# Designs tried in a protein design run: peptides against a protein of PDB entry 4IGA. Part 63

Target 1, 116 residues: chain A of PDB entry 4IGA
Amino acid sequence: KRVLIVDDAAFMRMMLKDIITKAGYEVAGEATNGREAVEKYKELKPDIVTMDITMPEMNGIDAIKEIMKIDPNAKIIVCSAMGQQAMVIEAIKAGAKDFIVKPFQPSRVVEALNKV

## One batch from the design tools (peptide; made by RFdiffusion4, then SolubleMPNN)

Design b1_p20_1_s4 (from b1_p20_1, 11 letters changed)
Fold by OpenDDE base, seed 1:
Structure b1_p20_1_s4 (fold): chain B 116 residues (1-116), chain A 20 residues (1-20)
Amino acid sequence: as target 1 above (116 residues)
Amino acid sequence: MEEKIKEAIEKVEKQLKELE
C-alpha cells in the first residue's frame, strides 16, 4: 500500500517516512500543508494518508473534509500534537479513521496503517 | 459515529497515559 505523508515539519515527514517504509509500505509522496495534501491526493491516489492538523495555508481538518469530498473511501490517519478530545471528535467527524497523538511510538503508527 | 469517536478517544487517552 502507498502512503501520502502530510506534515508541515520536514523532520516529522522524515520520521514518518522511516516508520512507513520499515513497516513495508511505500511512500506515495509528501505534502507540507492542507492544500498540497488535497492536490497530492488527486495526483497520487494514495491508499492511506497520514495527516497533521496544525499547518499553514489549510489545516488538517479542512484537508480531511476536502479529501473526503473527492474520495469518500479515503483512509486518513491523523498524527497531531493536539490530543484534546474536541480535536479528536472533529477529526473523526470529518472522516479520519484514526487519531495518533505526538509524540508517538513507531508501533502505534504501524498498528494504524495495518488496521485502516 | 458515536462509537467510532468513543474508540478514538479511548486510544488517545491510552497513548497519553503511556506518556506520563
Scores: peptide ipSAE 0.603, ipTM 0.920, DockQ to the pose 0.934
Fold by OpenDDE base, seed 2:
Parts: structure tokens; C-alpha cells; sequence
Structure b1_p20_1_s4 (fold): chain B 116 residues (1-116), chain A 20 residues (1-20)
């Protein structure tokens, strides 16, 4: 399966890329904001998206909503430093399948990838 | 949707506890 990694932090994208690759998934591409995420989703048609929330240009919630308009079957895993219940609720309502709080263990990401 | 939200919250809460 191919994963689109969405995070404005280069370090985080690198970390996720390592985890995803070592877990036997392919990295379809990367996006640095929500607008780019939507564009890359259309272009790459990834199987899974890891989605940050706090990003410039367009936040992750809006990106989830737009991706779900494109593909109602999209598999989106949120990966965010914002672990408040309100944010979890908002992400799931938008269409996310899972929510991972930063900082995270690699195993948590792998579990999410395997289950969505 | 309600159940999905509940499960997601539970997972987040569990993860947060593991980070303590």
C-alpha cells in the first residue's frame, strides 16, 4: 500500500517516511500543507494518508474534508500534537479513521496503517 | 459515528497515558 505523508515539518515527514517504509509500505509522496495534500491526493491516489492538523495555507481538518469529497473511501490517519478530545471529535467527524498524538511510538503508526 | 468517536478518544487517551 502507498502512503501520502502530510506534515509541514520536514523532520516529521522524514520520521514517518522511515516508519512507513520499514513497515513495508511505500511512500507515495509528501505534502507540506492541506492544499498540497488535496492536490497530491488527486494526483497520486494513495491508499492511506497520514495527516497533520496544524499546517499553514490549509489545516488538516479542512484537508480531510476536501479529500473526503474527492474520495469518500479515503483512509486518513491523523498524526498531530493536538490531542484534545474536541480535535479528535472534529477529525473523526471530518472522516479520519484514526488519530495519533505526537509524540508517538513507531508501533502506534504501524498499527494504524495495518488497521485502516 | 458516535461509536467511532468514542473509540478514537479511547485510543488517544490510552496513548497519552503511555507517554506519561
Amino acid sequence: as target 1 above (116 residues)
Amino acid sequence: MEEKIKEAIEKVEKQLKELE
Scores: peptide ipSAE 0.614, ipTM 0.922, DockQ to the pose 0.920
Fold by OpenDDE base, seed 3:
Structure b1_p20_1_s4 (fold): chain B 116 residues (1-116), chain A 20 residues (1-20)
Amino acid sequence: as target 1 above (116 residues)
Amino acid sequence: MEEKIKEAIEKVEKQLKELE
């Protein structure tokens, strides 16, 4: 399966890329904001998306909503420093399948990838 | 939807507890 990694932080994208690759998944591509995420989703048609929330240009919640309009079967895993219940609720209502709080263990990401 | 939200919150709470 192919994964699109969305995060404005280069180090976080690198970390996720390492975890995803070691788990036997392919990295379809990367995006640095929500607008780019939507464009890359259309272009690459990934099987799974890891989605940051706090990003410039377009936040992750809005990106989830736009991707779900394109593909109602999209498999989106949120990875965010914001673990408040309100944010979790908003992400799931938008269409996310899972929510991972930063910082996380690699095993948590692998579990999410395997279950979506 | 409500059950999915509950499950997601439980996972987040579990993860936060593991960090403590």
Scores: peptide ipSAE 0.618, ipTM 0.923, DockQ to the pose 0.926
Fold by OpenDDE base, seed 4:
Structure b1_p20_1_s4 (fold): chain B 116 residues (1-116), chain A 20 residues (1-20)
Amino acid sequence: as target 1 above (116 residues)
Amino acid sequence: MEEKIKEAIEKVEKQLKELE
């Protein structure tokens, strides 16, 4: 399966790329904001998306909503430092399949990838 | 949807507790 990694932080994208590839998944591509995420989703048609929330241009919640319009069957895993209940609720309502709080263990990401 | 939200919150709460 192919994964689109969305995060404004280069370090976080690098970390996720390492976890994803070591788990036997392919990285379809990367995006640095929500607008780019939507564009890349259309272009690459990934099987899974890892989605940050706090990003410039377009935040992750709005990106989830737009991706779900493109593909109602999209598999989106949120990875965010914002672990507040309100944010979790908002992400799931938008269409996310899972929510992982930063910092996270690599195993938590792998479990999410395997289950979505 | 309510059940999905509940499960997601529980997983997040568990993870946060483990980080404490």
Scores: peptide ipSAE 0.552, ipTM 0.907, DockQ to the pose 0.931

Design b1_p20_2_s1 (from b1_p20_2, 6 letters changed)
Fold by OpenDDE base, seed 5:
Structure b1_p20_2_s1 (fold): chain B 116 residues (1-116), chain A 20 residues (1-20)
Amino acid sequence: as target 1 above (116 residues)
Amino acid sequence: SLEEKIKEALKKVEEQLKEL
């Protein structure tokens, strides 16, 4: 399966890329904000998306909503430093399948990839 | 249901936070 990685932080995209690749998945591409995420989803048609929340241009919640309009069957895993209950609820309501809080263990990401 | 999905997500987040 192919994964689109969305995060404004280069180091986080690198970390996720390593985890995803070692787990036997392919990286379809990367995006640095929500607008780019929507564009890349249309272009690459990935199987899974890892989605940051706090990003410039367009935040992760809005990106989830837009991707779900394009593909109601999209598999989106949120990966965010904002682990407050309100944010988790908002992400799931938007269509996310899982929510991972930063910092995280690699095993948590692999579990999410395997279960979505 | 949406309610169950939210409940499960909150549970996972709480479990992850306990591991920190």
Scores: peptide ipSAE 0.768, ipTM 0.954, DockQ to the pose 0.856
Fold by OpenDDE base, seed 1:
Structure b1_p20_2_s1 (fold): chain B 116 residues (1-116), chain A 20 residues (1-20)
Amino acid sequence: as target 1 above (116 residues)
Amino acid sequence: SLEEKIKEALKKVEEQLKEL
């Protein structure tokens, strides 16, 4: 399966890329903000998306909503430092399938990829 | 249901926070 990695932090994208690849998944591409995420989703049609929340241009919640308009069957895993209950609820309501809090163990990401 | 999805997500977040 192919994964689109969305995070404004280059180091986080690198970390996720390593985890995703080692777990046997392919990285379809990367996006650095919500606007790019939507564009890349259309372009690459990935199987799974890892989605940061706090990003410039367009935040992750809005990106989830836009992607869900494009593909109601999108498989989106949130990966964010914002682990407040309200944010978790908002992300799931927007269409996310899982919510991972930063910092995380690689195994948590792998579990999410396998179960989404 | 959406309620169950939210409940499960919150549970996972809580579990993850415990292991930190």
Scores: peptide ipSAE 0.769, ipTM 0.954, DockQ to the pose 0.846
Fold by OpenDDE base, seed 4:
Structure b1_p20_2_s1 (fold): chain B 116 residues (1-116), chain A 20 residues (1-20)
Amino acid sequence: as target 1 above (116 residues)
Amino acid sequence: SLEEKIKEALKKVEEQLKEL
């Protein structure tokens, strides 16, 4: 399966890329904000998206909503430092399948990838 | 249901936070 990695932090994208690749998944591409995420989703048609929340241009919640408009069956895993209950609720309402809090163990990401 | 999905997500987040 192919994964689109969305995070404004280059270091985080690198970490996720390593985890995703070592777990046997392919990285479809990367996006640095929510607008790029929507564009790349249309272009690449990935199987899974890892989505940060706090990003410039367009935040992760809005990106989830836009992706769900173009593909209601999108498989989106949130990966965010914003682990407050309200944010988790908002992400799931928007269409996210899972919510991972930063910092995370690699095994948590692998579990999410395997279950979506 | 949406409520059950929210409940499960919150549970997973809480479990992860306990391990940190």
Scores: peptide ipSAE 0.766, ipTM 0.954, DockQ to the pose 0.852
Fold by OpenDDE base, seed 3:
Order: C-alpha cells, then sequence, then structure tokens
Structure b1_p20_2_s1 (fold): chain B 116 residues (1-116), chain A 20 residues (1-20)
C-alpha cells in the first residue's frame, strides 16, 4: 500500500517516511501543507494519508474535508501535536479514521496503518 | 456510528498519553 505523508516539518516527514517504509509500505509522495495534500491526493491516488493539522496555506482539517469530497473512502490518519479532545472530535467528524498524538512511538503509527 | 468512532478515537488518544 502507498502512503501520502503530509506535514509542514521536514524532520517529521523524514521520521514518518522511515517508519512507513520499515513497516513494508511505500511512500507515494509528500506534501507540506493542506493545499498540496489535496493536489497530491488527486495526482497520486494514495491508499493512505498521514495528515498534520497545523499547517500554513490550508490546515489539516480543511484538507481532510476536501479529500473526503474527492474520495469518500479515503483513509486518513491524523498525526498532530494537538491532542485536545475538541481537535480529535473535529478530525473524526471531518472523516479521519485515526488520531495519533505527537510525540508518538513508531509502533503506534504501524498499528494505525495496519488497521485503517 | 459517528459517536462510536469519536469515542474510540478519544480512547486511543488517552491510552497513548498514558504511555508517555
Amino acid sequence: as target 1 above (116 residues)
Amino acid sequence: SLEEKIKEALKKVEEQLKEL
């Protein structure tokens, strides 16, 4: 399965790429903001998306909503430093399948990838 | 249901925070 990694931080994208590839998944591509995420989803048609929330240009919640319009069966895993209940609720309402709080263990990401 | 999905997500977040 192919994963689109969305995060404005280069270090975080690198970390996720390492975890994803070691787990036997392929990285379809990367995006640095919500606008790029939507465009890359259309272009690459990934099987799974890891989505940051706090990004410039377009935030992760809006990106989730736009991707869900494109593909209502999209499998989106949120990875965010914002673990507040309100944010979790908002992400799930938008269509996310899982919510991972930063910092995280690699096993948590692998579990999410395997279950969505 | 959406309610159940939210409850499950919140539970996972809480569980993850306990591990930290």
Scores: peptide ipSAE 0.766, ipTM 0.954, DockQ to the pose 0.845

Design b1_p20_2_s2 (from b1_p20_2 with H5K Q9A Q17L E18K M20L)
Fold by OpenDDE base, seed 5:
Structure b1_p20_2_s2 (fold): chain B 116 residues (1-116), chain A 20 residues (1-20)
Amino acid sequence: as target 1 above (116 residues)
Amino acid sequence: SLEEKIEEALKKVEEQLKEL
C-alpha cells in the first residue's frame, strides 16, 4: 500500500517515511500543508494518509474534510501534538480513522497503518 | 457508529499518553 505523508515539519516527514518504509509500505509522496495534501491526494491516489493538524495555508481538519469529499473511503491517520479530547473528537467527526499523539512510538504508527 | 469511533479513538489517545 502507498502512503501520503502530510506534515509541515521536514524532520517529522523524514521520521514517518522511515517508519512507513521499514513496515513494508511505499511512500506515495509528501505534503507540507493542507492545501498541498488535497492536491497530492487527487494526483497520487494514495491508499493511506498520515495527517498533521497544525499547518499553514490549510489545517489538517479542513484537509480531512476536503479529502473525504473527493474520496469518502479515504483512510486517514491523524498524527498530531494536539492530543486534547476536543481535537480528537473533531478529527474523527471529519472522517479520520485513527489519532496518534506526538511524541509517539514507531509501533503505534505501524499498528495504525495495519488496521485502517 | 460515530459515537463508538470517537470512544475508541479517545481510549487509544489516553492509553498512549499513559505510556509517555
Scores: peptide ipSAE 0.766, ipTM 0.954, DockQ to the pose 0.858
Fold by OpenDDE base, seed 3:
Structure b1_p20_2_s2 (fold): chain B 116 residues (1-116), chain A 20 residues (1-20)
Amino acid sequence: as target 1 above (116 residues)
Amino acid sequence: SLEEKIEEALKKVEEQLKEL
């Protein structure tokens, strides 16, 4: 399966790429904001998306909503430093399948990838 | 249901925070 990694931080994208590839998944591509995420989803048609929330241009919640309009069956895993209940609720309402709080263990990401 | 999905997600977040 192919994964689109969305995060404005280069270090975080690198970390996720390492975890994803070691787990046997392929990285379809990367995006640095919500606008790029939507465009890359259309272009690459990934099987799974890892989505940051706090990004410039377009935040992760809005990106989730736009991707869900494109593909109602999209598999989106949120990875965010914002672990507040309100944010979790908002992400799930938008269509996310899982919510991972930063910092995280690699096993948590792998579990999410395998279950969505 | 949506409520069940939210509850499950919140539970996972809480569990993850306990591991930290």
Scores: peptide ipSAE 0.765, ipTM 0.954, DockQ to the pose 0.846
Fold by OpenDDE base, seed 4:
Structure b1_p20_2_s2 (fold): chain B 116 residues (1-116), chain A 20 residues (1-20)
Amino acid sequence: as target 1 above (116 residues)
Amino acid sequence: SLEEKIEEALKKVEEQLKEL
C-alpha cells in the first residue's frame, strides 16, 4: 500500500517515512500543508494518508474534510501533538480513522497502518 | 456509529498517553 505523508516539519516527515518504509509500505509522496495534501491526494491517489493537524496555509482538520469530499473512502491517520479530547473528536468527525499523539512509538504507527 | 468511533479513538489516545 502507498502512503501520503503530510506534516509541515521535515524531521517528522523523515521519521514517518522511515517507519512506513521499514513496515513494508511505499511512500507515495509528501505534503507540507493541508492545501498540498489535498492536491497530492488527487494526483497520487494514495491508499493511506498520515495527517498532521497544526500546519500553515491549511490545517489538518480542513485537509481531512476536503479529502473526504473527493474520496469518502479515504483512509486518514492523524499524527499530531494536539492530543486534546476536543481535537480527537473533531478529527474523527471530519473522517479520520485513527489518531496518534506525538511523541509516538513506531509500533503505534505500524498498528494504525495495518488496521485502516 | 460515529459515537462509537469517537469513543474508540479517545480510548486509544488515553492508552498511548499512559505509556508516555
Scores: peptide ipSAE 0.764, ipTM 0.953, DockQ to the pose 0.853
Fold by OpenDDE base, seed 1:
Structure b1_p20_2_s2 (fold): chain B 116 residues (1-116), chain A 20 residues (1-20)
Amino acid sequence: as target 1 above (116 residues)
Amino acid sequence: SLEEKIEEALKKVEEQLKEL
């Protein structure tokens, strides 16, 4: 399966890329903000998306909503430092399938990829 | 249901926070 990695932090994208690849998944591409995420989703049609929340241009919640308009069957895993209950609820309501809090163990990401 | 999805997500977040 192919994964689109969305995070404004280059180091986080690198970390996720390593985890995803080692777990046997393919990285379809990367996006650095919500606007790019939507564009890349259309372009690459990935199987799974890892989605940061706090990003410039367009935040992750809005990106989830836009992607869900494009593909109601999108498989989106949130990966964010914002682990407040309200944010979790908002992300799931927007269409996310899982919510991972930063910092995380690689195994947590792998579990999410396998179960989404 | 949406409620169940939210409940499960919240549970996972709480479990993850416990192991930090």
Scores: peptide ipSAE 0.766, ipTM 0.954, DockQ to the pose 0.847

Design b1_p20_2_s3 (from b1_p20_2, 8 letters changed)
Fold by OpenDDE base, seed 1:
Parts: structure tokens; C-alpha cells; sequence
Structure b1_p20_2_s3 (fold): chain B 116 residues (1-116), chain A 20 residues (1-20)
């Protein structure tokens, strides 16, 4: 399966890329903000998206909503430092399938990829 | 259901926070 990695932090994208690749998944591409995420989703049609929340231009919640308009069957895993209950609820309501809090163990990401 | 999905997500987050 192919994964689109969305995070404004280059180091986080690198970390996720390593985890995803080692777990046997392919990285379809990367996006650095929510607007790019939407564009890349259309372009690459990935199987899974890892989605940051706090990003410039467009935040992750809005990106989830837009991607869900494009593909109601999108499989989106949130990966964010914002682990407040309200944010988790908002992300799931927007269409996310899982929510991973930063910092995380690689195994948590792998579990999410396998279950989504 | 959406309610169940939210519940599960919250439980996973809580569990992850315990691991920190």
C-alpha cells in the first residue's frame, strides 16, 4: 500500500518515511501543508494518508474534510502533538480513522497502518 | 457508529499517553 505523508516539519516527514518504509509500505509522496495534501491526494491517489494537524496555509482538520469530499473512502491517520480530547473528536468527526499523539513509538504507527 | 469510533480513538490516545 502507498502512503501520503503530510507534515510541515521535514524531520517528521523523514521519521514517518523511515517507519512506513521499514513496515513494508511505499511512500507515495509528501505534503507540507493541508492545501498540498489535498492536491497530492488528487494527484497520487494514495491508499493511506498520515496527517499532521498544525500546519500553515491549511490545517489538518480542513485537509481531512477536503480529502473526504474527494474520496469518502479515504484512510487517514492523524499524527499530531495536539492530543486534546476535543481535537481527537474533531479529527474523527472530520473522517480520520485513527489518531496518534506525538511523540510516538514506531510500533504505534505500524499498528495504525495495518488496521486502517 | 461515529460514537464508537470516537470512543475507540479516545481510548487509544489515553493508552498512548500512559506509555509516555
Amino acid sequence: as target 1 above (116 residues)
Amino acid sequence: SMEEEIKEALEKVEEQLKEL
Scores: peptide ipSAE 0.694, ipTM 0.939, DockQ to the pose 0.851
Fold by OpenDDE base, seed 4:
Structure b1_p20_2_s3 (fold): chain B 116 residues (1-116), chain A 20 residues (1-20)
Amino acid sequence: as target 1 above (116 residues)
Amino acid sequence: SMEEEIKEALEKVEEQLKEL
């Protein structure tokens, strides 16, 4: 399966890329904000998206909503430092399938990838 | 249901936070 990695932090994208690749998944591409995420989703048609929340231009919640408009079956895993209950609820309501809090163990990401 | 999905997500987050 192919994964689109969305995070404004280069180091986080690198970490996720390493985890995803070592787990046997392919990285479809990367996006640095929510607007790019939507554009790349249309272009690449990935199987899975890892989605940050706090990003410039467009935040992760809005990106989830826009991706769900173009593909209601999108498989989106949130990966965010914003682990407050309200944010988790908002992400799931928007269409996310899982919510991982930063910092995380690599095994948590792998589990999410395998289950969506 | 959406309610159940939210519940499960919250439980996972809580469990992860306990391990940090």
Scores: peptide ipSAE 0.665, ipTM 0.933, DockQ to the pose 0.861
Fold by OpenDDE base, seed 2:
Structure b1_p20_2_s3 (fold): chain B 116 residues (1-116), chain A 20 residues (1-20)
Amino acid sequence: as target 1 above (116 residues)
Amino acid sequence: SMEEEIKEALEKVEEQLKEL
């Protein structure tokens, strides 16, 4: 399966890329904000998306909503430092399948990838 | 259901936070 990695932090994208690749998944591409995420989703048609929330241009919640309009079957895993209940609820309501709080263990990401 | 999905997500988040 192919994964689109969305995070404004290059360090985080690199970390996720390593985890995803070592777990046997292919990285379809990267996006640095929500607008780019939507465009990359259209272009690459990934199987899974890892989505940050706090990003410039367009936040992750809005990106989830836009991607779900494009593909109601999109598999989106949120990876965010914002672990507040309200944010979790909002992300799931928007269409996310899972929510991972930063910092995370690699095994948590792998588990999410395998289950969505 | 959406309610169940939210519940599960919240539980996973809580579990993850406890492990830190």
Scores: peptide ipSAE 0.698, ipTM 0.940, DockQ to the pose 0.899
Fold by OpenDDE base, seed 3:
Structure b1_p20_2_s3 (fold): chain B 116 residues (1-116), chain A 20 residues (1-20)
Amino acid sequence: as target 1 above (116 residues)
Amino acid sequence: SMEEEIKEALEKVEEQLKEL
């Protein structure tokens, strides 16, 4: 399966790329904001998306909503430093399948990838 | 249901926070 990695931080994208590839998944591509995420989803048609929330141009919640309009069966895993209940609820309502709080263990990401 | 999905997500977040 192919994964689109969305995060404005280069270090975080690198970390996720390492985890994803070691787990036997392929990285379809990367996006640095919500607008790019939507564009890349259309272009690459990934099987799974890892989605940051706090990004410039377009935040992760809005990106989730737009991707769900494109593909209502999209598999989106949120990875965010914002672990507040309100944010979790908002992400799930928008269409996310899982929510991972930063910092995280690699095993948590792998578990999410395997379950969605 | 959406309510159940939210509940499960919140439980996972809480569990992850306990591990930190």
Scores: peptide ipSAE 0.693, ipTM 0.939, DockQ to the pose 0.851

Design b1_p20_2_s4 (from b1_p20_2, 10 letters changed)
Fold by OpenDDE base, seed 1:
Structure b1_p20_2_s4 (fold): chain B 116 residues (1-116), chain A 20 residues (1-20)
Amino acid sequence: as target 1 above (116 residues)
Amino acid sequence: SMEKKIEEALERVKKQLEEL
């Protein structure tokens, strides 16, 4: 399966790329904000998206909503430092399949990838 | 249901935080 990695932090994208590839998944591409995420989703049609929340231009919640408009079957895993209940609820309501809090263990990401 | 999905997500987040 192919994964689109969305995070404004280069180091986080690097980390996720390492985890994803070692787990046997392919990285379809990367996006640095929610607007790019939507564009890349249209372009690449990935199987899975890892989505940051706090990003410039467009936040992850809005990106989830826009992607779900494009593809109601999108498989989106949130990866965010904002682990508050309200944010989790908002992300799931928007269409996310899972919510991973930063910092995370690689195994948590792999579990999410395998189950989404 | 959406309620169930939210409940499960919250539980997973809680579990992850407890592991830290």
Scores: peptide ipSAE 0.699, ipTM 0.943, DockQ to the pose 0.844
Fold by OpenDDE base, seed 5:
Parts: C-alpha cells; sequence; structure tokens
Structure b1_p20_2_s4 (fold): chain B 116 residues (1-116), chain A 20 residues (1-20)
C-alpha cells in the first residue's frame, strides 16, 4: 500500500517515512500543508494518508474534509501534537480513521497503518 | 456509529498519553 505523508516539519516527515517503509509500505509522496495535501491526494490517489493538524495555508482538519469530498473512502490517520479531546472529536467527525498524539512510539504508527 | 468511533479514538489517545 502507498502512503501520503503530510506534515510541515521536515524531520517529522523523515521519521514517518522511515517507520512506513520499514513496516513494508511505500511512500507515495509528501506534502507540507493542507493545500498541498489535497492536491497530492488528487494526483497520487494514495491508499493511506498521515495528516498533521497545525499547518500553514490550510490546516489538517480542513484538508481531511476536502480529501473526503474527493474520496469518501479515504483512509486518513491523524498524527498531531494537539491531543486535546476537542481536537480528536473534530478530526473523527471530519472523517479521520485514527488519531496519534506526538510524541509517539513507532509501533503505534504501524498498528494504525495495519488497521485502517 | 460516529459516536462509537469517537469514543474508541478518545480511548486510544488516552492510553497513548498514559504511556508517555
Amino acid sequence: as target 1 above (116 residues)
Amino acid sequence: SMEKKIEEALERVKKQLEEL
């Protein structure tokens, strides 16, 4: 399966790329903000998306909503430092399948990838 | 249901935070 990695932090994208590839998945591409995420999803049609929340141009919640319009069956895993209950609820309502809080263990990401 | 999905996600987040 192919994964689109969305995060404004280069080090976080690198970390996720390592975890994803070691788990046997392929990286379809990367995006640094919500607008790029929507564009890349439309272009690449990945199987799974890892989505940050706090990003410039367009935040992760809005990106989830736009991707769900393109593909109602999209598999989106949120990965964010904002682990407040209100944010988790908002992400799931938008269409996310899972929510991972930063910092995280690699095993948590792998479990999410395997279950969505 | 959406309610159940939210409940499960909150529980997973809670467990993850407890492990930190």
Scores: peptide ipSAE 0.695, ipTM 0.943, DockQ to the pose 0.857
Fold by OpenDDE base, seed 4:
Structure b1_p20_2_s4 (fold): chain B 116 residues (1-116), chain A 20 residues (1-20)
Amino acid sequence: as target 1 above (116 residues)
Amino acid sequence: SMEKKIEEALERVKKQLEEL
């Protein structure tokens, strides 16, 4: 399965890439904001998306909504430092399948990838 | 249901936070 990694932080994208590849998944591509995420989803049609929330240009919630318009079957895992209940609710309502809080253990990411 | 999905996600987040 192919994963699109979305995060404005280069370090976080690198970390996720390492986890994803070691778990046997392929990295389809990377995006640094919500607009790029939507564009890359259209282009690459990944099987799974890891989605940051707080990003410039377009936030992760709006990106989730736009991706769900493109593909109602999209599998989106949120990965965010903002673990407030309100944010979790908003992400799930938008269409996310899971919500991972930063900082996280690699096993938590792998579990999410395997279950979505 | 959506409500159930939200509840499950909240529980997973809660558990993750407890493990930090």
Scores: peptide ipSAE 0.695, ipTM 0.943, DockQ to the pose 0.880
Fold by OpenDDE base, seed 3:
Structure b1_p20_2_s4 (fold): chain B 116 residues (1-116), chain A 20 residues (1-20)
Amino acid sequence: as target 1 above (116 residues)
Amino acid sequence: SMEKKIEEALERVKKQLEEL
């Protein structure tokens, strides 16, 4: 399966890429904001998306909503430092399948990838 | 249901935070 990694932080994208590839998944591509995430989803048609929330241009919640319009069966895993209940609720309502709080263990990401 | 999905996600987040 192919994964699109969305995060404005280069270090975080690098970390996720390492976890994803070691778990036997392929990285379809990367995006640095919500607008780019939507564009890359259309272009690459990934099987799974890891989605940051706090990003410039377009935030992760809006990106989830736009991707769900394109593909109602999209598999989106949120990875965010914002672990408040209100944010979790908003992400799931938007269409996310899971919510991972930063910082995280690699095993938590692998579990999410395997279950979506 | 949406309510169940939210409840399960909140529980997973809670568990993750407890493990930190």
Scores: peptide ipSAE 0.690, ipTM 0.942, DockQ to the pose 0.848

Design b1_p20_3_s1 (from b1_p20_3, 7 letters changed)
Fold by OpenDDE base, seed 3:
Structure b1_p20_3_s1 (fold): chain B 116 residues (1-116), chain A 20 residues (1-20)
Amino acid sequence: as target 1 above (116 residues)
Amino acid sequence: MMEEIEKREEEVRKLVEELL
């Protein structure tokens, strides 16, 4: 399966890329904001998206909603900061299939990838 | 540290379990 990684932080994208690749998944591409995420989803047609919802400049929930309009079967795993419970709930309501909390263990990311 | 994060993730999991 191919994964689109969405995070504004280059370090987080690198960390997720290493975890995803070591788990036997392919990285389809990367996006640095929610607009780029929607564009890259259309272009790359990934099997899974990891979506940061703590990005300050773009509502990760709006990116989820736009991806779900393109593909109602989209498999989105949200990545949240600790304490963002309300945003996680809204991301799930928008159509996200699972969530992980930062900082995370590699095993927890792999469990989420295998579940969706 | 990690055990506290896992506990907080489980607290969020309980809030969204009905939505998954």
Scores: peptide ipSAE 0.264, ipTM 0.785, DockQ to the pose 0.587
Fold by OpenDDE base, seed 2:
Structure b1_p20_3_s1 (fold): chain B 116 residues (1-116), chain A 20 residues (1-20)
Amino acid sequence: as target 1 above (116 residues)
Amino acid sequence: MMEEIEKREEEVRKLVEELL
């Protein structure tokens, strides 16, 4: 399966890329913001999306909603910081399938990838 | 730290399960 990684932090994208690749998944591509995530989803047609929702200036929920309009069967895993409980709930309501809390263990990312 | 993260994840999971 191919994964689109969405996070504004280059370090987080690198960490996720390493975990995803070591788990036997392919990285379809990366996006640094929600607009780029929607564009890359259309272009790459990934099987799974990891979506950061902790970006202060971009609602990751809006990116989820736009992806779900393109593909109602989209498999989105939300990545959130501690204290973002309300944003996780809104992401699930928008159509996200699972969530992971930062900082995370690699095994937790793999569990979420295998579940969706 | 790790136990607090796991606890916070479980708190959110319960809330999500109530919404499904």
Scores: peptide ipSAE 0.256, ipTM 0.778, DockQ to the pose 0.482
Fold by OpenDDE base, seed 1:
Structure b1_p20_3_s1 (fold): chain B 116 residues (1-116), chain A 20 residues (1-20)
Amino acid sequence: as target 1 above (116 residues)
Amino acid sequence: MMEEIEKREEEVRKLVEELL
């Protein structure tokens, strides 16, 4: 399965890329914001999306909503900071299939990838 | 630290169980 990684932080994208690749998934591509995520989803047609919702300047929920308009069967895993319970709930309501809390263990990312 | 994160994740899991 091919994964689109969406995070504004280059370090987080690098970490996720390492985890995803070591787990035997392919990285379809990377996006640095919600607009790029929607564009890359259309271009790459990934099997899974990891979506950061912790970005101060980006409503990751809006990116989820736009992806779900393109593909109602999209498999989106949201990545959230501690204390963002309401944002996780709204991301799930928007159509996300699972969530991960930052900081995360690699095994938790792999578990989410395997379940969606 | 990790135990508190896991606990917080489980709290959210329970809140969204009907949505998953």
Scores: peptide ipSAE 0.258, ipTM 0.787, DockQ to the pose 0.551
Fold by OpenDDE base, seed 4:
Structure b1_p20_3_s1 (fold): chain B 116 residues (1-116), chain A 20 residues (1-20)
Amino acid sequence: as target 1 above (116 residues)
Amino acid sequence: MMEEIEKREEEVRKLVEELL
């Protein structure tokens, strides 16, 4: 399966790329904000999206809503910071399939990838 | 730290399960 990684932090994208690749998934591409995530989703047609919540230009929740309009079957895993419980709930209501909390263990990312 | 993250994930998971 091919994964689109969405995070404004280059370090987070690098970390997710390492975990995803070591787990036997392919990285379809990367996006640095919610607008780029929607564009890359249309272009790349990934099987899974890892979606940060707090991004410039367009936040992850709005990106989820726009992706779900394009593909109601989209497999989005939301990546949240500590203390973002309300935003995780909003992301799930928007159509996210699972969530992970930062900082995360590699095993928890793999579990989420395997579940969706 | 990690145990607190796992606890918070479980709290959110319960809230998500109640919404489904």
Scores: peptide ipSAE 0.261, ipTM 0.786, DockQ to the pose 0.458

